# Ledger of designs, part 109: peptides against a protein of PDB entry 3WG5

Target 1, 218 residues: chain A of PDB entry 3WG5
Amino acid sequence: LAKNIVYVAQIKGQITSYTYDQFDRYITIAEQDNAEAIIIELDTPGGRADAMMNIVQRIQQSKIPVIIYVYPPGASAASAGTYIALGSHLIAMAPGTSIGACRPILGYSQNGSIIEAPPKITNYFIAYIKSLAQESGRNATIAEEFITKDLSLTPEEALKYGVIEVVARDINELLKKSNGMKTKIPVNGRYVTLNFTNVEVRYLAPSFKDKLISYITD
Target 2, 218 residues: chain A of PDB entry 3WG5 as posed
Amino acid sequence: LAKNIVYVAQIKGQITSYTYDQFDRYITIAEQDNAEAIIIELDTPGGRADAMMNIVQRIQQSKIPVIIYVYPPGASAASAGTYIALGSHLIAMAPGTSIGACRPILGYSQNGSIIEAPPAITNYFIAYIKSLAQESGRNATIAEEFITKDLSLTPEEALKYGVIEVVARDINELLKKSNGMKTKIPVNGRYVTLNFTNVEVRYLAPSFKDKLISYITD

## One batch from the design tools (peptide; made by RFdiffusion4, then SolubleMPNN)

Design b2_p15_6_s2 (from b2_p15_6, 8 letters changed)
Fold by OpenDDE base, seed 1:
Structure b2_p15_6_s2 (fold): chain B 218 residues (1-218), chain C 218 residues (1-218), chain A 15 residues (1-15)
Amino acid sequence: as target 1 above (218 residues)
Amino acid sequence: as target 1 above (218 residues)
Amino acid sequence: TVLGIEPISFEDVKR
């Protein structure tokens, strides 16, 4: 029986325009090969809102399911990472990871203090994050609190509250647990049932450019 | 008679966190040498709001006058560049340059369409840009219109409307015309009268890191 | 440091 392919790629660090390029490249490769899904191992402290929104849009336009996997243990999907996750077809987290802390900021002052976003910006992102949660059938109340309370959750809490779908220790457990799940958002207008029964896992490596950018932004 | 030093450095391209580092480095060098001023030759299409605000703050904290010079002909101080200019001690423009187009955006969609900023964000930056203009004694009405009308101005128009202080073809003309002008904002709490009567001009070069970043972001 | 969503990019309208 012809093995379906599941791609796995890693995105680490700050969310920037370069991160969009990484997402686009990885998803495009998986789309070209008609993969069953792509799993993005995500570890991010956050980043740019524009890049984040573009990434969410790219995920929503994907021809295949995009699974955000907060991995490895110790990783986070903080700030922009939470939005990206909420915009994806499935969210998984490894034990010892975190999600949340989505309060928008304008930046840091020279003294390292946060420049607070005006209420108008905050309210925009509240509406935005709630829409992502609602569209994906995830907990919109918690999504709001990721901003209003700058809340961070463990995988167990996130699962309990209906923010995420899977807690998994590794890719194999993720595939096992998510097998038969419907995507939380449509793929090409249809909710897809994930089929991970006979799968080849393929790991995508960062490009030379990706490595260089990561080296500069770290 | 001991020559006063005026530093000249170039900042080109998108305003990012790396651009902040460039500003900081250049201003710091000039401060360390107790320069009469630093002239930043600016050519930018815009960039990040956070980086912009940090740059403005760095300029405002400068121990010496920071002159933004939109240069060479064909250059622009677009979007973030306009804010930076309005936050500086003096603005000059070369003939054939432009300033303005300050409408905030959230980013670009995949199709290249602009994701409009919500009114709340727009209003925040209207208030911010007006404050910069008011604090520097520049035209706050035009500053607002840089956003609300996405207005761009020529050097002659900008001078006429009281947005900028000098139109100059080169550094020598800039020094000549700005000699005896008071800074539009304080330097260490005091408005400084520029003294360019007996000046040595020193050009600062980009670091290797600056060159690499410019190469990647272009 | 949790980098907040830095919302506002003055994106370069590459004209």
Scores: peptide ipSAE 0.033, ipTM 0.319, DockQ to the pose 0.747; fails the geometry check
Fold by OpenDDE base, seed 4:
Structure b2_p15_6_s2 (fold): chain B 218 residues (1-218), chain C 218 residues (1-218), chain A 15 residues (1-15)
Amino acid sequence: as target 1 above (218 residues)
Amino acid sequence: as target 1 above (218 residues)
Amino acid sequence: TVLGIEPISFEDVKR
């Protein structure tokens, strides 16, 4: 029986236009191969709101399930990473990871202090993150509090509060636990039941461009 | 005679993934309408290298000529903006604008000091910017010096040194001066002679998303 | 970690 393919790719670092390109490339590869899903191992402190929104849109347009996996231990889906996760078909976290801290900022001042976003922007992102949560059947109240309280959650808390779907130590456990789960958002208008029986895991490496950019941005 | 359409859109602020989306959207609209060209009024202090490279690629893939117009007076095509300009089919500048200052940096430290790019990265961008200049028949030596000397040029200097093609005060003068010019890079494999006789100018407004992002990033 | 647009900033021209 032709093994269903699950792709795994890593996205680490700041969320930027390049991160979008990585998502786009990785998802496209997986789409082209009619993969059962792609798992994105995500480790991000956050990044650009625009890139984040584009990534979310790209995920929503995916022809296959996109699973955000906050991995490895010590990783985070912070800020923009949380939005991306909430915009995905399934969220998993490894033990020792975190999600949240979504308060938008305009940037950093010359002294490294945070330039606060005006209320208008904050409110926009509150609405946006709540929408992502609602659309995915996740906890919109907690999503809001990721902004209003700058809340960060452990995997266990995030699972408990209905922010994420899976706590898994590794890809194998993730596949096992997510097998038979329905996507939290539709793929091509349909909620998909994940089938991770008899799958081949394929790892995608960053392109040369990806490596260079990561080196520049890290 | 069905008037040839020239689109004009503004891109202002930092070069980001969102800026890429703006370029993509604007160019796509102009492509769909088989416009004679699109003029991007550019005012940027710079931004992300990845977004810049993607924008350049998007311009190179355009089905229509993309003209970068550093506008209005006081605007700049600084840093990433210079690369974008050098990657475009035609560069114009208004009086009182600037181009250059292309030295790559890794970012800003907490104290607002520039984190210098390692020589490897600097050399990469030197090669890249020189390639853009060479491919467009523009001054590769000056392009290099945009990095090595952090050089900034006035429109008059940029024209003199063969970095840009047009100095124009406004869109009408730009259209007049660029009428009959060949693109500096090909469109679909062919160098195009611009025809700005009997054109209709159509302005593209930023989307709501564009406005929001610009507000967040500015 | 805040949604900081960390520009891979080419040097902002010193304002």
Scores: peptide ipSAE 0.032, ipTM 0.300, DockQ to the pose 0.231; fails the geometry check
Fold by OpenDDE base, seed 3:
Structure b2_p15_6_s2 (fold): chain B 218 residues (1-218), chain C 218 residues (1-218), chain A 15 residues (1-15)
Amino acid sequence: as target 1 above (218 residues)
Amino acid sequence: as target 1 above (218 residues)
Amino acid sequence: TVLGIEPISFEDVKR
């Protein structure tokens, strides 16, 4: 039997419209090949809320499971990265990574100080992040605290509190641990049981445009 | 005969992935109704290069003419807005607006100073903006100078130098002046002659999400 | 750092 394919792609740096294009391209390739899943190795300090919401929507419209994997050790799914993770079909983290710190800001002042978001904006994102958590059966209380307390969690804490599903050191351990898990959100209207028993891992490389954008945004 | 429809929509604020969604939504609505054109009233200080490139691509893939109208008086098509304009089927500006200032930057430092882009990035965007100008039969020399000299132009200067096609005070004057003009880039592979002789103007309102994003990005 | 083509105010909700 033709081996089921799992795609792995890397998204690193700020969340932008180019990041959306990367997600869209990667997921589309995996969809076209009817992959068992795509794993996105995510390392982000955050980015734009608009790009984030579009990425979440793109993930939710995916024809295949999208697994967010905070990788490598030292990486983070900070701010926008947390929203993206909470909008995905499965979240994994490597030891030595972090998730959280989701308080929205309007930007940075000329002196580098944070410009706080108005209460209405903060409240919108509290409702939004809680919705993502609730829809995925993840901890909505912690999701709120990612904003209200600007909370950041270790993989072990995130697992303990029901924010994520897997702690894994590498792709092989991720596949092993997530095999037989159900997606936390539907794929084409159905919760899918992941089957990684006999899969080929295929890495997707960034396009030249992706590299250029990453170089610009990082 | 059923009146031909021209859609008018407003896009205001920073160019982001949400701005892309606005463009996509607005153009899609106009495409679905086989509109004669869509006019985008644009007022932007700029934004993300990635979002800009995606918007340009979406415009170039439009099934109908997309007219960028820098409006109202006091508005600008700064930075990313200039690229979007140069990627469109027709550019109009109201008196008292501006276009240009396209030098790419990496961001702002903690003290508010501009972080300059590396030469390779600047050169990429010089090539890109010149390409947009050349493809649309607009002034490629001025397009380059929007970056190299951080040039900003008045509507009258932009018209004089062959950067834009129309100076108009309002939608009615825009329709009147652009009637019979050819698009500066193809629509579905063909240069279209605009017919505004008997058109109904239909305004599209921003979605709640659009309003929220604009509120956040402005 | 996000390449803004010089946004006068890049008041995007960041994070």
Scores: peptide ipSAE 0.026, ipTM 0.265, DockQ to the pose 0.113; fails the geometry check
Fold by OpenDDE base, seed 5:
Structure b2_p15_6_s2 (fold): chain B 218 residues (1-218), chain C 218 residues (1-218), chain A 15 residues (1-15)
Amino acid sequence: as target 1 above (218 residues)
Amino acid sequence: as target 1 above (218 residues)
Amino acid sequence: TVLGIEPISFEDVKR
């Protein structure tokens, strides 16, 4: 019986154009093999809004379900990471992780202080994050508060409020808990029921280029 | 005799994730119609590095030639715009335009001063811009100096130094001058000879979404 | 200058 394949790949660090390339590469590999899904283990403090939006678009164009998994314990889907998660087919978090803190900023000053975004940009991203939440049937009020209050949530809170779908300690628990769940957004125009019965887990390694870029950007 | 179709679309303003969406949409439309090429009239002061790199990737994945045209007079392919141009199949500039000024920055301080990028990031983008130039057979030394000297060039200088391929006043002159030229990077693995004999020019308009986002970001 | 546009809690590398 041909085993369902689930790919697992890690994306760690700042969200940049290179992060987009990683997402694109990983998803493309999994698509080519007609995988049941790909799980992206995400640990990010945030990054660039443009890269983030392109990543969201790439996820939404995926021929297979893309699961964002905030992992390991201590990891975050902060800022851009929250948007990426909200734009995905399923969100999971490990205990001891966080999600949120989505207030847009223009950057950091020379003294390390935050340069605030103008109201027009803040309002744009409020509308954007709310749209992601609404399209995925997730909590749009909390999504807005990720910006307006710079709110951060625990996995348990995020689950409770309907921001995420799964709390899981590891990949095995994630597969077990998400088996039979429907994707929160469509795959090729259809909501897919995940089938993680009798699956083979395949880990994707970062390319040499991915490693080099990560080293340069971190 | 079925006329060759050339699409023309405008991208103006900051390079963002929304700019990526515009590139993707425009190129996709032209691909679907099996156009001979698409000309992107570009006017940008720069933008986000991640969006820029994704745009470059999208151009390189195009099934048809993508021509970057710095237009109209007074326009620029500044900063991110230069990278996009260098990543494209052909570059043209109108008289009175500019290209260059590619030094990476972390942002602007509250007083409007530039926050400089750390050396590791600057060096990364030096390597990146040189790779784009080398891959396209364009002047990699000048490409580096776009960063190290924050160099800006006129169309005539850019042509002279082998940064761009065409100086043209308008679309008609561009088509005339570029007819029979080979693309500077491959299209689907092959260098394409442009055929602009007996072509129909089709203009693409910004979508309502494009207009709204441009209004918000500008 | 790859202009960092207003990142969300983002380290902007602007070009």
Scores: peptide ipSAE 0.033, ipTM 0.251, DockQ to the pose 0.190; fails the geometry check

Design b2_p15_6_s3 (from b2_p15_6, 7 letters changed)
Fold by OpenDDE base, seed 2:
Structure b2_p15_6_s3 (fold): chain B 218 residues (1-218), chain C 218 residues (1-218), chain A 15 residues (1-15)
Amino acid sequence: as target 1 above (218 residues)
Amino acid sequence: as target 1 above (218 residues)
Amino acid sequence: MVLGIEPITFKDVKR
């Protein structure tokens, strides 16, 4: 029996247009091979709002489940990373990771202080993040507080509050725990029950371009 | 009789946090020397919204008149540059320059296409740009159209429609034409009549840091 | 190339 394939890819660093390209490439490869799912190991401090929204849209258009896995220990899905996670089919976190801190900013002043976004912009992203949470059956109140209180959560807190679905130490534990779970958003208009009973894990490496861009932007 | 001093400084390239630092430095120097005014020769394709808003605020807090001069011929006050101009005490343009194209964008897709800002963000900046125009007694309808129609204007059109105050070929003509004009926004709470009858022009050079940053961001 | 008002950024926690 042909083993169901699960792809695993890493996305690390700032969320930019190049990050979108990475997501698109990884998901496209997994789609072409009719994978059971793709797991994106995510470690990001945040980034650009436009790139984030495009990534969310790309995930939502995926022909296969996209699992965001905040990994390894010490990683974060901060700021833009939280939006991406909330837009995905399943969220997992490793112990020692974090999620949240989603307040939009206009940038940094010369002294390194944050330049606040005007209320209208902040309110836009409040509505947006709440929509992502609601669409995925996750905690919209906490999603709002990721902005209004700049809240950050541990994996245990995020699970407890219904922001994420899985706490897992590694890919094997993630596959085991998520087996039989339904996706939190539809895949091609249908909620999919994940089947990880007989899967082969395939790792995707960053392209040369991905490596170069990550180096320049970090 | 101690000649009134007018400072002239150049700001070229993308509007970033570093551009704010340039504005702040230039205006501070001119304030310290009790200049009659500072003229900023501006050539920008646009840039970051946060930096733009900070620059506008810095201009509005200036103890001296800040004149935005779109210069030299071929230059533009595009996108963020238009907002900065509309927030200033006086706008001048050289022949062969342009102003406008103020639609906010979230960025660029991988294919180079524009990622549209959501309506809420667009509407925020419509309100903002109209406020700048109204506060300065400039054409708020045209200011809105800089966004809604992505309108760009020649100096002659901008003058005709009441967006700018002066068309001038050089600094000398600018000083001559703007002499006796009232600032379009207050300086320390008062509208100031510009006096350029007996002025010494002093040019400010970019700092080493300014030069380096401009090189990296271009 | 006319650059539009660039997108809103989110807080970079690592900066």
Scores: peptide ipSAE 0.025, ipTM 0.517, DockQ to the pose 0.571
Fold by OpenDDE base, seed 1:
Structure b2_p15_6_s3 (fold): chain B 218 residues (1-218), chain C 218 residues (1-218), chain A 15 residues (1-15)
Amino acid sequence: as target 1 above (218 residues)
Amino acid sequence: as target 1 above (218 residues)
Amino acid sequence: MVLGIEPITFKDVKR
């Protein structure tokens, strides 16, 4: 019997329209192969709100479970990354990672100071992040505090408060711990029970374009 | 007597943090050489609000006059480009170019539809664009309509309504027509009368990084 | 440095 395939891809850096393209490409490849799931190793300080919203929508439209894995140690799902995680089918974090700090900003001034978003924008994203949490059965109160208190959590705190589902040191532990878990949002209208017994892990490499963009944006 | 130097540089594409870096680099080079002015040939469909605001601030902090030249024919100073122009010391447009369409948006949905900005954001940028117009002695009513009516103007209309200062077919005509004009905002706290008699035009080329980024973002 | 969500862009006429 053909081994269940799990794809693993890395997305690192700012959330942009190109990040959307990466998500779209990676998820599409995994969909085409009828993968059991795709694991996106995410390390982001944040980025664009529109790209974030599009990525969330793309994840929600996925034909397969999309697992956000905040990885490696030292990585973060900060700002836009938290929204993406909350919009996904399952969230995992490696030890030594962080999640949160979701306060929307207009940007940074020339002196490096934050340009604050108007209250209406902040309120919009409070409603949005709460909706993502509620839809996924995650802690909407803490999700709100990611904005109102600019809260950041460790994996242990995030797990404890019901923001994330798994703390795992590596892909193997992630697969082991998430085996038998139900997706936190539907896949094609149904909650899926993950089957990570007898899986083949396939790593998706960044495209040449991905490498070039990362080189330019780093 | 050392010829007065005028630098000319091109900025094309979306307004991003990289666009800010280009503005900063180009203006800094021209400042170091005590140029009479720098002309930025601008062709942009718009971009990021934060980058735009930073660019405006960088222009306002310039030690030399920064002239925004919407060029070549077919180019636009659309959206963020209009704000940048209104924040500059002088605006010129080539025939067949456009300016305006300044309504802020949150972004584009997956289906390509516009995600509308909350009214508070729209009102913020109405106030902002009006301030730029008022500070530069340009038409604040039309500036507001760039947002409220998503208005776009031809060079002839923009000149007629007092949004821009010069319509010119090329750099030579621009230099000729703008010679003796006062900057619309101060340079180092003083309004400067432009002296484009006996000038040497120096073209600044995109850096290798600029070329690579444009290739990737195009 | 944690980058905040940048909620605001201006209309891209070419899109």
Scores: peptide ipSAE 0.026, ipTM 0.480, DockQ to the pose 0.751; fails the geometry check
Fold by OpenDDE base, seed 5:
Structure b2_p15_6_s3 (fold): chain B 218 residues (1-218), chain C 218 residues (1-218), chain A 15 residues (1-15)
Amino acid sequence: as target 1 above (218 residues)
Amino acid sequence: as target 1 above (218 residues)
Amino acid sequence: MVLGIEPITFKDVKR
């Protein structure tokens, strides 16, 4: 019996237009191979709102389930990363990771202080993040508090409060625990039951361009 | 008599955090040498709002006059570039260039269509661009229309309407025409009269990092 | 291609 293929790719760093390109490339590869799912190992402090929204859209347009996995320990899905997670088909977190802190900002002043976003912008993203939570059947109150209280959660808290679906130490545990789960949003208009029995895991490496950008932005 | 030093540097492409670094580096070099002014040859289609606001702040904090020069012919100070120009001590444009088109957008959809910014965001930037115009004694009505009508202007129109200060074909003409003009905003709390008599023009080259980023983003 | 003022950044925890 042909093995179910699961792709795993890493996205690390700030969310930018280049991050969108990474998501698009990785998901496209997995789509072309008719993979059972793609797991994106995510570690991000946040980034651009426009890029984030495009990434969410790309995930929601995916022909296969996209699983966001906050990994490894010490990683976060902070700010823009939380929105991306909430827009995905399944969220998992490794122990020792975090999610939240979604307050929009205009940027940082020269002294490193945060330039606050105007209330109108904040309210827009409150509505947006709540919509993502509601559409995925996740905790919309907590989603709002990710902004209003700049709340951050542990994996255990996030699971408890219905923000995420799985806590897993590694890919193997993730596959085991998520096997038989339904996606939290549709794939091609249908909620898909994940089948991770007898899977072949394929790791996608960053492109040369991805590596070069990382080197320059670090 | 020691020649007045004027630096000239080029900034081309999208406005990003890297563009901020370029502005900061160039202005810092000119400050360290106590230059009479720095001229930034600007050609930008726009970019990030956060980076733009930081650049404006950096210009306004400059110890020397910062002149934005939309150059060469065919160049533009579009979108974010217009804000940067309006935040500067003097604006010049070469014939055959343009300024304006400042409507904030959330981004582009996958099909290339513009994702409109919510009214609240648009209103924020209307207020911001008007403030820049007012503070610099430039046409605030036109500044607003750069957003509300997505207006673009020729150098001749921009000069006529009081958006810019100089139309110049090259650096020599710019220096000649701007000689004796007062800055449109203060330098260290004072409006400075530009002195471009007996000047030495020094060109700043992009750093290796600047070149590399340009190569990757192109 | 005129890139509009791309909006709001979210908090970068590393800065």
Scores: peptide ipSAE 0.025, ipTM 0.491, DockQ to the pose 0.695
Fold by OpenDDE base, seed 3:
Structure b2_p15_6_s3 (fold): chain B 218 residues (1-218), chain C 218 residues (1-218), chain A 15 residues (1-15)
Amino acid sequence: as target 1 above (218 residues)
Amino acid sequence: as target 1 above (218 residues)
Amino acid sequence: MVLGIEPITFKDVKR
């Protein structure tokens, strides 16, 4: 029986326009091959809000399920990464990772201090993150607190509070645990039940450009 | 008589954290050499607000005059570039360039449409850009309209309205016209009169890293 | 806007 394909790709570092290009490329490849899903191993401290919103939109427009996997241990889906996760079809986290700390800022001053975003920016992203949580059936109260309290959660806490769907140590455990789960947002207007029986895992490597930009932004 | 040194450096492309590094490096070199001034040839469509604010702060902390020169013809100091210019000690523009279009946005959607910033973000940057204009004795009303009307101006209009100080075709004309002008903001707490009599012009080249990042972001 | 270390983007006129 022709094995269903699951793609796995890594996105690491700051969320930028280049990160969008990575998401777009990876998802497009998986769409073209009619993959069962794509898993994005995400490790990010945050980044640009515009890039984040574009990535969320790209995920939402995906013809296949996009699973965000906060991986490896020590990784985070911080700030922009949390928004991306909340916009995805399924969130998984490895033990020893974190999610949250979503308070928008204008940037950092020369002394390294945070330049606070004005209330209207903060309120916009509160509404935005709550909408992502609500649309995905995830905890909108905690999503708000990711901003208002700059809250960070462990995988166990995030699972407990209904922010994420799976805690998994590796891809195999992720596939096993998520098998039979429904996507938290629709794929082409329909909630899809994941079928990870008899799947072939294919890893996508970053392009040369991806490697170069990652090196420059790290 | 030992010629006073004026440095000239080029900053082109989107305003990013790397653009900040370029500004910092160039200004630092000029400071170390006790230059009469540094001229930054600026051509930017805009970019990140945080980087912009950091650049403005770096300019304001400069031990020497920082002149923003929108150059060459066809170039712009658009969006973030306008803020940077308004934060500088002197603004010049070449004929055929533009300044303005400062409306903050959250980014671009997949379809290329602008994602509008919420009112509080817009209001924050209205206050910010007006403060830059006021502090520099430039037209704060037009500065506000750069946002509220997304206004773009020609060099001649910008000069007429008191947004900029000089229209010049090249570095030599810029030096000639700006000779004897006072900086629009203080240098180390004092307004400095520019002395471009018997100056040596030194061009700073982008670092390899600068070239690489510019190539990647263009 | 910066989420984490990264800033609010202003209108990029080239896009």
Scores: peptide ipSAE 0.038, ipTM 0.274, DockQ to the pose 0.502; fails the geometry check

